Peptides against a protein of PDB entry 5IXI. Designs and how they scored, part 107

Target 1, 141 residues: chain A of PDB entry 5IXI
Amino acid sequence: TPLLDASSLEYLFAQGQYDLVKCLAPIRDPKTEQDGHDIENECLGMAVLAISHYAMMKKMQLPELPKDISYKRYIPETLNKSIRQRNLLTRMRINNVFKDFLKEFNNKTICDSSVSTHDLKVKYLATLETLTKHYGAEIFE

## One batch from the design tools (peptide; made by RFdiffusion4, then SolubleMPNN)

Design b2_p25_3_s2 (from b2_p25_3, 13 letters changed)
Fold by OpenDDE base, seed 4:
Structure b2_p25_3_s2 (fold): chain B 141 residues (1-141), chain A 25 residues (1-25)
Amino acid sequence: as target 1 above (141 residues)
Amino acid sequence: TLAEVNEAKIQAIDNFFKDHRAKHS
């Protein structure tokens, strides 16, 4: 992973979020069913990172976030569409998994001040590199 | 379990951040 100055990192982080959600940087094709689940979980992780970054920038803790906080605005639109087409129980499971992930991430990383906004941007871009088909190669290679 | 998978992800992120901080300290 190349070294990026703060300004470049901020720009790339913002652009990366946009590209991921708008599918301009499309997620990689799953090789197996399990791989598909892994990709979905990584996308949920990206949402956790993005929301956590937002919360930190706004100086909010997780309990101060809207109770209906969701991954929907922070994952690829294609995946969001796919999830909405799944049955209620599946959607409930995904939502529970996400909220548990967000809560635990907040408790173990942000609340104890072990993670900075800089770290979140780095992790986000690093994950984007492996998660998407093209974006990582364009920026990091 | 799903909870275990989430814990593994969180741990991986935590480890990543720790490693990153160590590399760039």
Scores: peptide ipSAE 0.097, ipTM 0.662, DockQ to the pose 0.047
Fold by OpenDDE base, seed 1:
Structure b2_p25_3_s2 (fold): chain B 141 residues (1-141), chain A 25 residues (1-25)
Amino acid sequence: as target 1 above (141 residues)
Amino acid sequence: TLAEVNEAKIQAIDNFFKDHRAKHS
């Protein structure tokens, strides 16, 4: 990843979130059924990064975030629609797994590793590059 | 399982951030 100043990184991070959610940067095609699940989990990971960044910018701890906070605003709209079509138990499972993932990320990464908002933006964009089809080809190595 | 995948992802992210800070320090 090339060196970016704070302003450029902030812009790319915001645009990257928009592109992912709006499917302007479509996620890669799954090669197998397991690969499809891996892609979904990667998208949920992107939501964790985005929410954590939001919380840090607002100087909020995770327990202070609204209880209705969810991955829904932070994953591709196509995936969100797919999840909504699944049965209730599956949707509940995904929601619980996500909330646990968010808490674990906070405990094991933000609290223990002193991760900065800068680090989160870099990780987000780097993951976005590998998760989507040809995103950042003109920007990243 | 999803739990195993999440744990692996967290570990990878943690390692990434550590490496990133070291690289750009």
Scores: peptide ipSAE 0.080, ipTM 0.649, DockQ to the pose 0.047
Fold by OpenDDE base, seed 5:
Structure b2_p25_3_s2 (fold): chain B 141 residues (1-141), chain A 25 residues (1-25)
Amino acid sequence: as target 1 above (141 residues)
Amino acid sequence: TLAEVNEAKIQAIDNFFKDHRAKHS
């Protein structure tokens, strides 16, 4: 259980995003179909955290972001490929769930200033630790 | 784990995710 200062946290957060998307820190294998669905939802949550952090750092609200913003660049590439192989209706459903997730998160936590960029980094890294196979095993416990 | 160390700090985010999963499961 290390003590992370601001500079270390910033570095780990940036590297963690890259490692997750590029599958350098691969997500864990699902044990059941429901577990696979839960993993997918956690990945969508990671995208919400990353996008929200970006918006906060740029001092923008979500309505100011491009309307075509997507989860695609913020989830593991393997998952993105899997989603693209699904039928159109399923992909539309996933997109709707993500957009609702992002909007609701912004309204409940970001707009009321109840969550800081520091909190987002901590949550991101904490989720990354449990979502991936062996990420942070040498640093976190 | 990092989650255990910072549980109090990220409780609001955890609660949101929990509630959202329940509504959209």
Scores: peptide ipSAE 0.180, ipTM 0.772, DockQ to the pose 0.338; fails the geometry check
Fold by OpenDDE base, seed 3:
Structure b2_p25_3_s2 (fold): chain B 141 residues (1-141), chain A 25 residues (1-25)
Amino acid sequence: as target 1 above (141 residues)
Amino acid sequence: TLAEVNEAKIQAIDNFFKDHRAKHS
């Protein structure tokens, strides 16, 4: 269980985002149907973390973010492709769930300044470790 | 793991994720 300094954390966070989206760190195989749903929700959560980190770095509040902000650039490309193939109602539901997720996270965690960009990076990497098949095996204990 | 080492720092975020999973699972 190694400790990471700020520079290492910044590097790993940037690389981790790239690896998740480009599927270089592939998400784990679902054990059940419900596990598959949980994996998708975790991916949406990763998008919330990444967007929130971006907003904080840019000193932007949630209402100031572009209206076209979405999970699409922040989830695995394989999952994004899968979602795009689903019917309209399903895609609308996923989009609504994501928007609600982002709003709730902002209201209950970011707005009260209880979470820093450092905390977001830690949570992102910790979640990435559990979400993917082999990520962090050589780095984290 | 990273989560074990930094558990205190991410407790608020972890609680939110757990609550969200329970609500939408």
Scores: peptide ipSAE 0.191, ipTM 0.778, DockQ to the pose 0.333; fails the geometry check

Design b2_p25_3_s3 (from b2_p25_3, 14 letters changed)
Fold by OpenDDE base, seed 1:
Structure b2_p25_3_s3 (fold): chain B 141 residues (1-141), chain A 25 residues (1-25)
Amino acid sequence: as target 1 above (141 residues)
Amino acid sequence: TLAEVNEEVIKAIDDFFKNHRKKHE
């Protein structure tokens, strides 16, 4: 695994987010329906990482985040479209679970540990490698 | 349930950061 300086890491993190959301780095194919749910949860986890990074960069805490904060801009567009087509109760459940997920992550990781923006970028990119089909082969060798 | 899976994901992420810090200290 190569060493990345701050500038390179910033670039790769930004590009990785773009590639994930725009499906330029497509997520891996589910092997089963349950695997599909696992992939969806991993995408929601990626959204938590991205939002947490954003909040830290803006020196904002979760209570200070906009009320309309959601996973919508931080997950693959194909998945977001799929979720929007589900029934109201399912969408409400996903929204509520995500909000709780974000809160719990902040409490257990950001507030209770010395996690930096650097750490979030590393975790994001590492997860992106495993979540997508061929992304990161040239970076994480 | 989805909530149960999310708890597992949160735990995995938290464990990752804990282990990551220990390796680089």
Scores: peptide ipSAE 0.058, ipTM 0.638, DockQ to the pose 0.047
Fold by OpenDDE base, seed 4:
Structure b2_p25_3_s3 (fold): chain B 141 residues (1-141), chain A 25 residues (1-25)
Amino acid sequence: as target 1 above (141 residues)
Amino acid sequence: TLAEVNEEVIKAIDDFFKNHRKKHE
């Protein structure tokens, strides 16, 4: 199939974020506990992509990112609710892992200009297809 | 397909994510 033009990609990226967060494109069911953990990490990765894209579009450098930046607005609401129900130490761990992940990703990938906003959108949508039940089949055929 | 665009970059991101998860899990 033909490659999507920039406008289509921008639209799909925005819509994909909305669908993921609002669970309109529900994440796949975990088959095991480890699979569930992997799904969670993929969702956190999606948040990294979305936040990094936002930062790049706003021309924000890593030190300019808010210290309280969070994955909460960028992951499925169901997962966010699940995380909120976990104990304090677990939540702290997740926060630390995410912040470290975001920082390292930005330092090693975004700040060195090895990845563009286009690349982030492509990766986001590609991951969204594998992460969710029915999303994007026609786009990636 | 869209997923094939800039495969080297996409794979680099995948590797980064995998390596980070292995390092911190």
Scores: peptide ipSAE 0.057, ipTM 0.659, DockQ to the pose 0.546
Fold by OpenDDE base, seed 3:
Structure b2_p25_3_s3 (fold): chain B 141 residues (1-141), chain A 25 residues (1-25)
Amino acid sequence: as target 1 above (141 residues)
Amino acid sequence: TLAEVNEEVIKAIDDFFKNHRKKHE
């Protein structure tokens, strides 16, 4: 497929975020229980990418992010509902793991200036293609 | 394809994600 210009990439990135969260681009069905866990982790990774992109665009350092920043608004609504139904300890674990992941990602990648907003958008869209059932077939093929 | 762009960066991010998931498994 042809390379996308900046404007097209911005549009697709924004639309992709909306489609993922609103489940308009539904995530693929798990083939095994482990696959289900992998899918959830990929969704959390998508949240890291989205939040990091937001922070970079706003020129915010990680400590400047709201302390209550979470994956909740950046993952599929169905997954968010599923997580909210899990017990407190499990939710705490997920929250802690996510925050640690976000912090480490920013320290080792964003703060080192090794990744740009462009890279984040590309990675987000590429992951979205593999994570969802049919999204992007017309664009990425 | 879009996924072919910046393969080195994408691979680095993938490796980071995979390693982190294993660490917190």
Scores: peptide ipSAE 0.048, ipTM 0.670, DockQ to the pose 0.504
Fold by OpenDDE base, seed 5:
Structure b2_p25_3_s3 (fold): chain B 141 residues (1-141), chain A 25 residues (1-25)
Amino acid sequence: as target 1 above (141 residues)
Amino acid sequence: TLAEVNEEVIKAIDDFFKNHRKKHE
């Protein structure tokens, strides 16, 4: 893969978020039920990365984030629709897991400045490559 | 690939995600 400068990385990161959420870069098909859960967890992880990047760019601390922050706007629309069709207890579990993940990630990684916005973009795009069907192979290779 | 960039940082993030999933699954 050719070396990407900061401006190129910023562009790809923004476009990648849009493509993932709008399913222009569809997620891979699960091979098993467990694989489906792993894919879902990866999507939730992508939401954590995107939200954390947003917070860092706005110089916001975790307590300053909106109380209604959710994964819903940061995961594939198809997955969001699937989650909405699940029972209340399942949806509550997913919401709790996500909020705990976001909190812990910010406390242990973002707040101590161990990870930069650059690192988040790289991780996001690297995960996007493996999570989706043949997205940006010529760029990510 | 992009995954090859800053390998140590990427690994640290991966470890965090994996460990958290084990804890809260």
Scores: peptide ipSAE 0.058, ipTM 0.663, DockQ to the pose 0.462

Design b2_p25_3_s4 (from b2_p25_3, 14 letters changed)
Fold by OpenDDE base, seed 2:
Structure b2_p25_3_s4 (fold): chain B 141 residues (1-141), chain A 25 residues (1-25)
Amino acid sequence: as target 1 above (141 residues)
Amino acid sequence: TLAEINEEVIQKIDDFFKEHQKKHE
């Protein structure tokens, strides 16, 4: 496994976000219904990581982010379409849980400074390696 | 894998995710 310097990590992180959202790195097929739910939660977690990284890079807290911040632009487009087709109550729950997740994680990343932007990029890419079918196989093998 | 190489770094975030999942499951 090659050593990734800061510039390489930044590039891979940016490209990885694009690949995940645009489904160029498709998420793995669920083995069960519960596995499908777990995959969805992993994707929402990826959105939290991406948004938190953005906030840290811009040196802003969550209240300074647009009030309409959402997971929609940070998860696979296929999953976003799936969620949009669910009933109102389900969508409301997803939104509420996500907002709480993001708020709580903001305390850990920005307020506590216990998680750096480097850490977020590493976690993001490591998750892509397991969440998607073939991402990073040539790089991380 | 990247996860194996950066286990300590990733564990910080995984711990939080685990606790959050318990709270909102």
Scores: peptide ipSAE 0.282, ipTM 0.830, DockQ to the pose 0.399
Fold by OpenDDE base, seed 1:
Structure b2_p25_3_s4 (fold): chain B 141 residues (1-141), chain A 25 residues (1-25)
Amino acid sequence: as target 1 above (141 residues)
Amino acid sequence: TLAEINEEVIQKIDDFFKEHQKKHE
């Protein structure tokens, strides 16, 4: 099982984000409707991790976060297109849940520092192993 | 797996996700 150094971890984290969003590492097929919902929630969680990491790296304070921050650039493009096709109420709910998720999670990263940038990268990459099809088979063990 | 190696690090984030998910179900 590989122990990733700082530079390798940074590279894999950046590449993993790109692969997820561009669907180069496609998300796994849902087994049920509920599984599909769970996959979407995992993707939104990945967006929270990515945005929080970005904010920490830029040394941003909570009031400095863009008011129009969105999950749209941080989830698989296929999922983003799917969400855009849903009705207004559904989209509003997704957006509200995401905003609350991001706000609360940022308290643990930007505010109280209980979660580090290292932690975020590790969690992100670990989730890619389970969320996507055969990701990390040649890297992680 | 990476998750097995970093279980403690991941667990605290998972705990947060779990609690947040329950609140918004």
Scores: peptide ipSAE 0.293, ipTM 0.836, DockQ to the pose 0.402
Fold by OpenDDE base, seed 5:
Structure b2_p25_3_s4 (fold): chain B 141 residues (1-141), chain A 25 residues (1-25)
Amino acid sequence: as target 1 above (141 residues)
Amino acid sequence: TLAEINEEVIQKIDDFFKEHQKKHE
């Protein structure tokens, strides 16, 4: 079980975000419809983690983020294309749930300092191990 | 796995995610 220092975590976190979005680390295939829904929820969670980490590093609150902030730039491109093809009601629901998710996460974990940037990187990388097909196989035991 | 090594660190984030899922399903 390897321990990662701060520099290693920072590098892996940055590379992991790129690999997830660009599908260089492809997400696992869903086994059922419910499994597919769970995968999408995990991807939305990854977007919340990435945005929250960005906000913390820039020492800014959520209202200071660009008005067009969305999950779209922080999830796998394949999933983003899939969501764009869905009906208006579905897309509206996803947008609303994500906005609530981001807001509540900021209020309950980031603002009260219960979750650090270190914690966010660890959670992000740990999720990549289970969400993607092969990520972490040579890095983590 | 990284999750096994950092179980306690990750647990508080997982708890929030699970709670949020219940509110919107």
Scores: peptide ipSAE 0.289, ipTM 0.834, DockQ to the pose 0.383
Fold by OpenDDE base, seed 4:
Structure b2_p25_3_s4 (fold): chain B 141 residues (1-141), chain A 25 residues (1-25)
Amino acid sequence: as target 1 above (141 residues)
Amino acid sequence: TLAEINEEVIQKIDDFFKEHQKKHE
């Protein structure tokens, strides 16, 4: 079993974000249309985790986040390109759902201190294990 | 896996995600 102290966890979390966004750890291939939708939702969830972690580290509340905060810098570049190819209404829906997700997560989970930065990193890395094709095989398997 | 080792930590986040997904289903 991996021993993840605070320093190791911080390193893996930072590297994992980079690997996910830059597609160095590519997301797994969808098995079905529903699976593809689930993968996208997981990626957007990862963005929520990453942004929330950023906000917590900066000691910012959600209202203090810029209004133009988006998932674009926190999801795989391939997925971002895919979303940009979709029509305006679809993109608006994705943006709205994402912003609602982020808002609810921060208000219901972070603001009451029920979730720590440690928890966010653990969830992020755990999701990365299942979301990507081969990530963490050398560490977690 | 990391998920297995930290199941207790992850569960509360998963619960929230599931709840949110139901609202936007």
Scores: peptide ipSAE 0.290, ipTM 0.836, DockQ to the pose 0.377

Design b2_p25_5_s1 (from b2_p25_5, 12 letters changed)
Fold by OpenDDE base, seed 5:
Structure b2_p25_5_s1 (fold): chain B 141 residues (1-141), chain A 25 residues (1-25)
Amino acid sequence: as target 1 above (141 residues)
Amino acid sequence: EKEEALERFKKFFANITKATSSFTE
């Protein structure tokens, strides 16, 4: 895997977020129904990484984040549309589980461990390569 | 029905954990 300097990594991370959300880097096709759920869950994991990175860059704790913060602006628009078409109980479950995990991740991993914004960007881009059809092929060989 | 919802819930946490596992393990 080629080494990336800080400036290149920052650019790729920002572009990767944009490409994922705008579906310019489309997520891979599910092989089974369960695979589809796994893809959705990984996308929600990507939202956790992106939001945590945002909070770290702004030097904000979770209580300081907007009360209406959610995964919606950090996942593919196609997935967001799919989730909005599901019933209220399902959407509430997704929202609650996501908020609980985000809270735990920031308290136990971001605050207590030595995780840096650099680490989050690397993990985000590495996961993006596995989630999407062709994105990142030149970067990760 | 209810058991299926519970399994989906567990798998949801498992997959999110996978996305962040390098930091928590």
Scores: peptide ipSAE 0.048, ipTM 0.637, DockQ to the pose 0.119
Fold by OpenDDE base, seed 3:
Structure b2_p25_5_s1 (fold): chain B 141 residues (1-141), chain A 25 residues (1-25)
Amino acid sequence: as target 1 above (141 residues)
Amino acid sequence: EKEEALERFKKFFANITKATSSFTE
């Protein structure tokens, strides 16, 4: 993992979010069915990181976040469309589980563990590298 | 201190696939 200064990290983090959501950095092809599930879960994890970073930057607690803040804007558009095609009960379950996970992550990891926005950016970009096909090959080499 | 926090973060995130298995089951 290369050493990045704050400015470079901020730029790459912002661009990385855009590339992931817009599928400019496409997620890797699943090797198995379970691998596909793991990839989707990792994408949802990326949403947790991005939202947590957003909340920290805005100095907002989770209850203060807008109600429209969800994984939908922070995952690949292809995955978002896939989830939207699932039945209502499944979507409700995903929403609830995600909300609970985000809350737990914020309370137990962000607040209690003193994780910084810097740490979130690093983790986001590192995960993005493994999640996508060839993203960051030149940057993280 | 910070390293301990980061390790907890890594461990938490490392289990996200298992923790979020209901998303894609």
Scores: peptide ipSAE 0.059, ipTM 0.681, DockQ to the pose 0.049
Fold by OpenDDE base, seed 2:
Structure b2_p25_5_s1 (fold): chain B 141 residues (1-141), chain A 25 residues (1-25)
Amino acid sequence: as target 1 above (141 residues)
Amino acid sequence: EKEEALERFKKFFANITKATSSFTE
């Protein structure tokens, strides 16, 4: 695995976020219906990582973040459109669960585990490799 | 229905946790 300096890692992290959201790095095809659900939930996990990184960089806790912060801007646009097609109750459930998890992750996990922005970027890119079809072929083994 | 909803919640949360599992040990 190639060594990445700080600037390269920052670049790849930013590019990876953009590619995931804009579907330039498309998510892998689901093998089953359940696999499809797992992929969606993993995308929501990616949103948690991205938002947490943002919060850490801004030195803000979740309550201090802009009120419009949501998973919608941090998941593939195709998935976002799919979620929007679901009924209101389902969307509310997803929002509530996501917010609760994000709060717990930001307030407890990051603090208790001494997670750094570097750790988040590495995990994000590593997950991106497994989540997408061909991303990282030149970077990862 | 509540039991099914709870099960769906657990699965959803578990999958999100999987994405961040390296930090929760």
Scores: peptide ipSAE 0.036, ipTM 0.606, DockQ to the pose 0.120
Fold by OpenDDE base, seed 1:
Order: sequence, then C-alpha cells, then structure tokens
Structure b2_p25_5_s1 (fold): chain B 141 residues (1-141), chain A 25 residues (1-25)
Amino acid sequence: as target 1 above (141 residues)
Amino acid sequence: EKEEALERFKKFFANITKATSSFTE
C-alpha cells in the first residue's frame, strides 16, 4: 500500500465521496436480499463518517449543524431514491436510527477517542474500497 | 413484523459499527 501524503489523501477523500454518491464507484452486487440490506447499512455508515468529517472541519458540534444534515447527500443516489420510495414509518425509523447513531458516534468516538480528520478519511477510503466493485484497487493493495 | 424489524435494527448498527470499528479499538 502506497503512502499517501496529506494533499493526496484530501483529494482522494473528496473524489471518493463524489464517486460513491454519484454511483461512479458502484457498490458491490448483493448476493441475497439480506446482503442488500447490509450494503445499505454500510452506506449509511459511510454517511456517518462523512458527516463527522464535515462537522470537524467546520468546527461545529452536532447541535450546531444545519437541520438538513442527513444521510441523503452522503449515500449513493440510487439508494437515496430507494429510501424515499419506502413508507413513512420506515423512513422515520431510518432517520431516527441514523441520527441517534451519528450523535453517539460523535460524542463517544470522536470526542473520547480523539479521532482526527485524517483518521476519518483513511477509514472512509478503506471502507469504500471494500464496499465498491473495483475502486481503489491500485491504491490500497 | 417486529421480529424482522428488530433484526434489521441490530444489523444496521452492527454494520455501521463495523465501518467505524477501528476508532473504538
């Protein structure tokens, strides 16, 4: 695995987010319906990392973040469309669970573990490589 | 059904935790 300097890591992180959201780096094919749900959950996890990074860069606490901050802009567009088509109760459940986890992650992991933005970028890209079909093969092998 | 919903809930957190596990170790 090649060593990435700060500038390269910043670029790859930004590009990786774009590729995931725009489905330019397609997520892996589900083997079962349950696997499909697992993939969706991993995407929501990626959103947690991305939003946490955003909050840290803006030096904002979660209560200070805009109310429109959600997983919607940080997951594949295809998944976002799929979620929007689900019934209200399901969407409410997803939103509430996501918000609760995001809060817990930032309070316990970010604050208590002193995780840096660098760490978040590395983890994001590493997870992106495993979540997508062929993304980052030349970078992380 | 409630049982299925509960399982989905558990798996959701499990996968999110997996994505962020390196920070808790």
Scores: peptide ipSAE 0.047, ipTM 0.641, DockQ to the pose 0.141

Design b2_p25_5_s2 (from b2_p25_5, 9 letters changed)
Fold by OpenDDE base, seed 2:
Structure b2_p25_5_s2 (fold): chain B 141 residues (1-141), chain A 25 residues (1-25)
Amino acid sequence: as target 1 above (141 residues)
Amino acid sequence: EKEEAMKRFKEFFSDITKATSSFTE
């Protein structure tokens, strides 16, 4: 695995977020219906990592973040469109679960586990490689 | 079905939390 300095890691992290959301790095095809659900959950997890990184960089806790912060801007556009096609009750449930976890992760887990922005970037890129079809092959092989 | 999805969310988020925490050990 090639050594990545801080600047390279920051660049790849930013690019990875853009590529995931814009579907330039398409998510892998589901092998089963359950696999499809797991993929969606992984995407939501990626949103948590991205938002948490944003909050840490801005030195803000979740209550201090803009109220419009949502997973919608941090998941693949295709998945976002899919979720928007679901009924209101389902969308509300997804939002509530996401917000609750984001709160715990931001306010407790990060502090309790001493998670750094570096850790979030590494986890994000590592997950991105497994979540997408061919992203980062030259970096992680 | 919705409860099962909720369970999957919690399980995955828990795994993410644990995996992220391991980086600081």
Scores: peptide ipSAE 0.043, ipTM 0.639, DockQ to the pose 0.232
Fold by OpenDDE base, seed 1:
Structure b2_p25_5_s2 (fold): chain B 141 residues (1-141), chain A 25 residues (1-25)
Amino acid sequence: as target 1 above (141 residues)
Amino acid sequence: EKEEAMKRFKEFFSDITKATSSFTE
């Protein structure tokens, strides 16, 4: 794995988010139904990382973030479409769990662990590499 | 299935949290 300088890391992080959301870096094929659910959870985790990075860059606390902030713009569009088709109760549950964890992650993990934006980018890209079929094969190994 | 999905979701986030926090170590 080559050492990435700050500029390269910033570029790859931005491009990686775009590729994931636009499904240009397709997520791996599920082996089972349970694996499919795990993949969805991983995507939601990616959204947490992306949003947390955004908040840190803007130097905003969660209460200062727009109320409409959600996973919707930070997960693959195909998954977002799938979630929208689920019943109201399921969607509410996903939203609530996501928001609650996002709050906890930022209040405890980010602050208490002194996680930097650099760390979030690294974690995001590393997870992206494992979550997708062949993304980052030339960069991560 | 919904309960299992939420369980896996929480477990995943727990792992992510631990992994992220270890970056400063």
Scores: peptide ipSAE 0.045, ipTM 0.640, DockQ to the pose 0.228
Fold by OpenDDE base, seed 5:
Order: structure tokens, then sequence, then C-alpha cells
Structure b2_p25_5_s2 (fold): chain B 141 residues (1-141), chain A 25 residues (1-25)
């Protein structure tokens, strides 16, 4: 894969987030029911990376984040619609697992492991390439 | 089924944590 400078990574990361959420870069079609769950998990993981990057850029700690922070604006709109159609118990379970990991990820991974915003962008873009149908092929070939 | 999905979700996050932490190694 070609080397990308900091400016290029910043642009691609911002554009990648927009394309994923707005479904301009549609997620791949699931081959099985389990594959569908894996895709959803990857999308939720993408939300963790995006939120963590946002917090780092703003130099905000988790208590300073909005009380209603969630994955909703950081996952594909099609997936968000699907989750909203599920029952309250399922939605609460997803939200609780997400919030618990977000807290752990920021405390143990970002702070203790010295993960930079650069690392988050690289991981985000690398996952985006495999998660979507054809997005980023020219960058990671 | 739903509980199994949550386990896979946690496992995925574990993989993300390991992969992200390795960036500084």
Amino acid sequence: as target 1 above (141 residues)
Amino acid sequence: EKEEAMKRFKEFFSDITKATSSFTE
C-alpha cells in the first residue's frame, strides 16, 4: 500500500466517516446470518474508533462527552434504522455493551497504550476497506 | 442467539483493542 502523509490521512478519515454513515460507501452484503452479525459488530467498532478520535482531538475526557453520546451518528444509516426497529431490550443491550467498551477502550487502550489519533485513523480506514463493497481499493491495493 | 451476538461483539472489541495497542509496539 502507498504511504500516506498526515494531511492525506486526515482528509481520507473525515471523508470515510461521512461516506460510511451516509451509505455512500455501502457495507458489504452478508453471506450468512452470522456474517451479518459480524458486519454489525464491525460497524459498532467503527463508531468506537470515531468517537475516541473525536474525544482525543477535543482533548475531552469521557465524563465531558455529551450524556447522550451513542453509536447512532457513527454507523451506517441503514444499520441505525435496523437497530431502531428492534425491541427495547435488544437496543438497551447493544447500547450497554457499547458504552461499557467505549469507557474501557478510552481508559486502557488509548490512555495506557499511548494510541494516537494517527493510529485510530489507520485502523478506521483499514477496516472501512474490508467492511464496504469497493471503497478505498485504490488506497490499500 | 442474542446473547451469542453480544459475545461476538465483545470479542470483536477485544480484537480491536489488541490490534490498536500493537501500533505502539
Scores: peptide ipSAE 0.033, ipTM 0.627, DockQ to the pose 0.223
Fold by OpenDDE base, seed 4:
Structure b2_p25_5_s2 (fold): chain B 141 residues (1-141), chain A 25 residues (1-25)
Amino acid sequence: as target 1 above (141 residues)
Amino acid sequence: EKEEAMKRFKEFFSDITKATSSFTE
């Protein structure tokens, strides 16, 4: 893999978030129904990384984050629209599970480990490459 | 059934964990 300096990594991370959310880097096509479910949950994982990075950059703890923090602005717009069309109970479940995971990730993984914003950016971009159809092919191959 | 609900819940967390799997708690 190519060596990325700090400035390049920051740029790619910002662009990658934009491309994922705006579907400029579309998520890969599911091969099965279960694969589709896995893809959606991976997208939610990407939201966890993005939000955690945001919090670290702003020197904010989870209790200090906006109470309405959600995955909605950090996942592909197509997926967000799909989720919004699901029934209320399903949406509530997704919201609760996401918030619980985000809390646990930050309280345990982020706080107990030496994870840095640099690490989050690297993981985000690496996951983005496998999650989407075309992104990262020229950069990480 | 609660058993099935818990299974789906575990699968949900498992999939989310993939995106963060490089980090050790």
Scores: peptide ipSAE 0.066, ipTM 0.621, DockQ to the pose 0.120

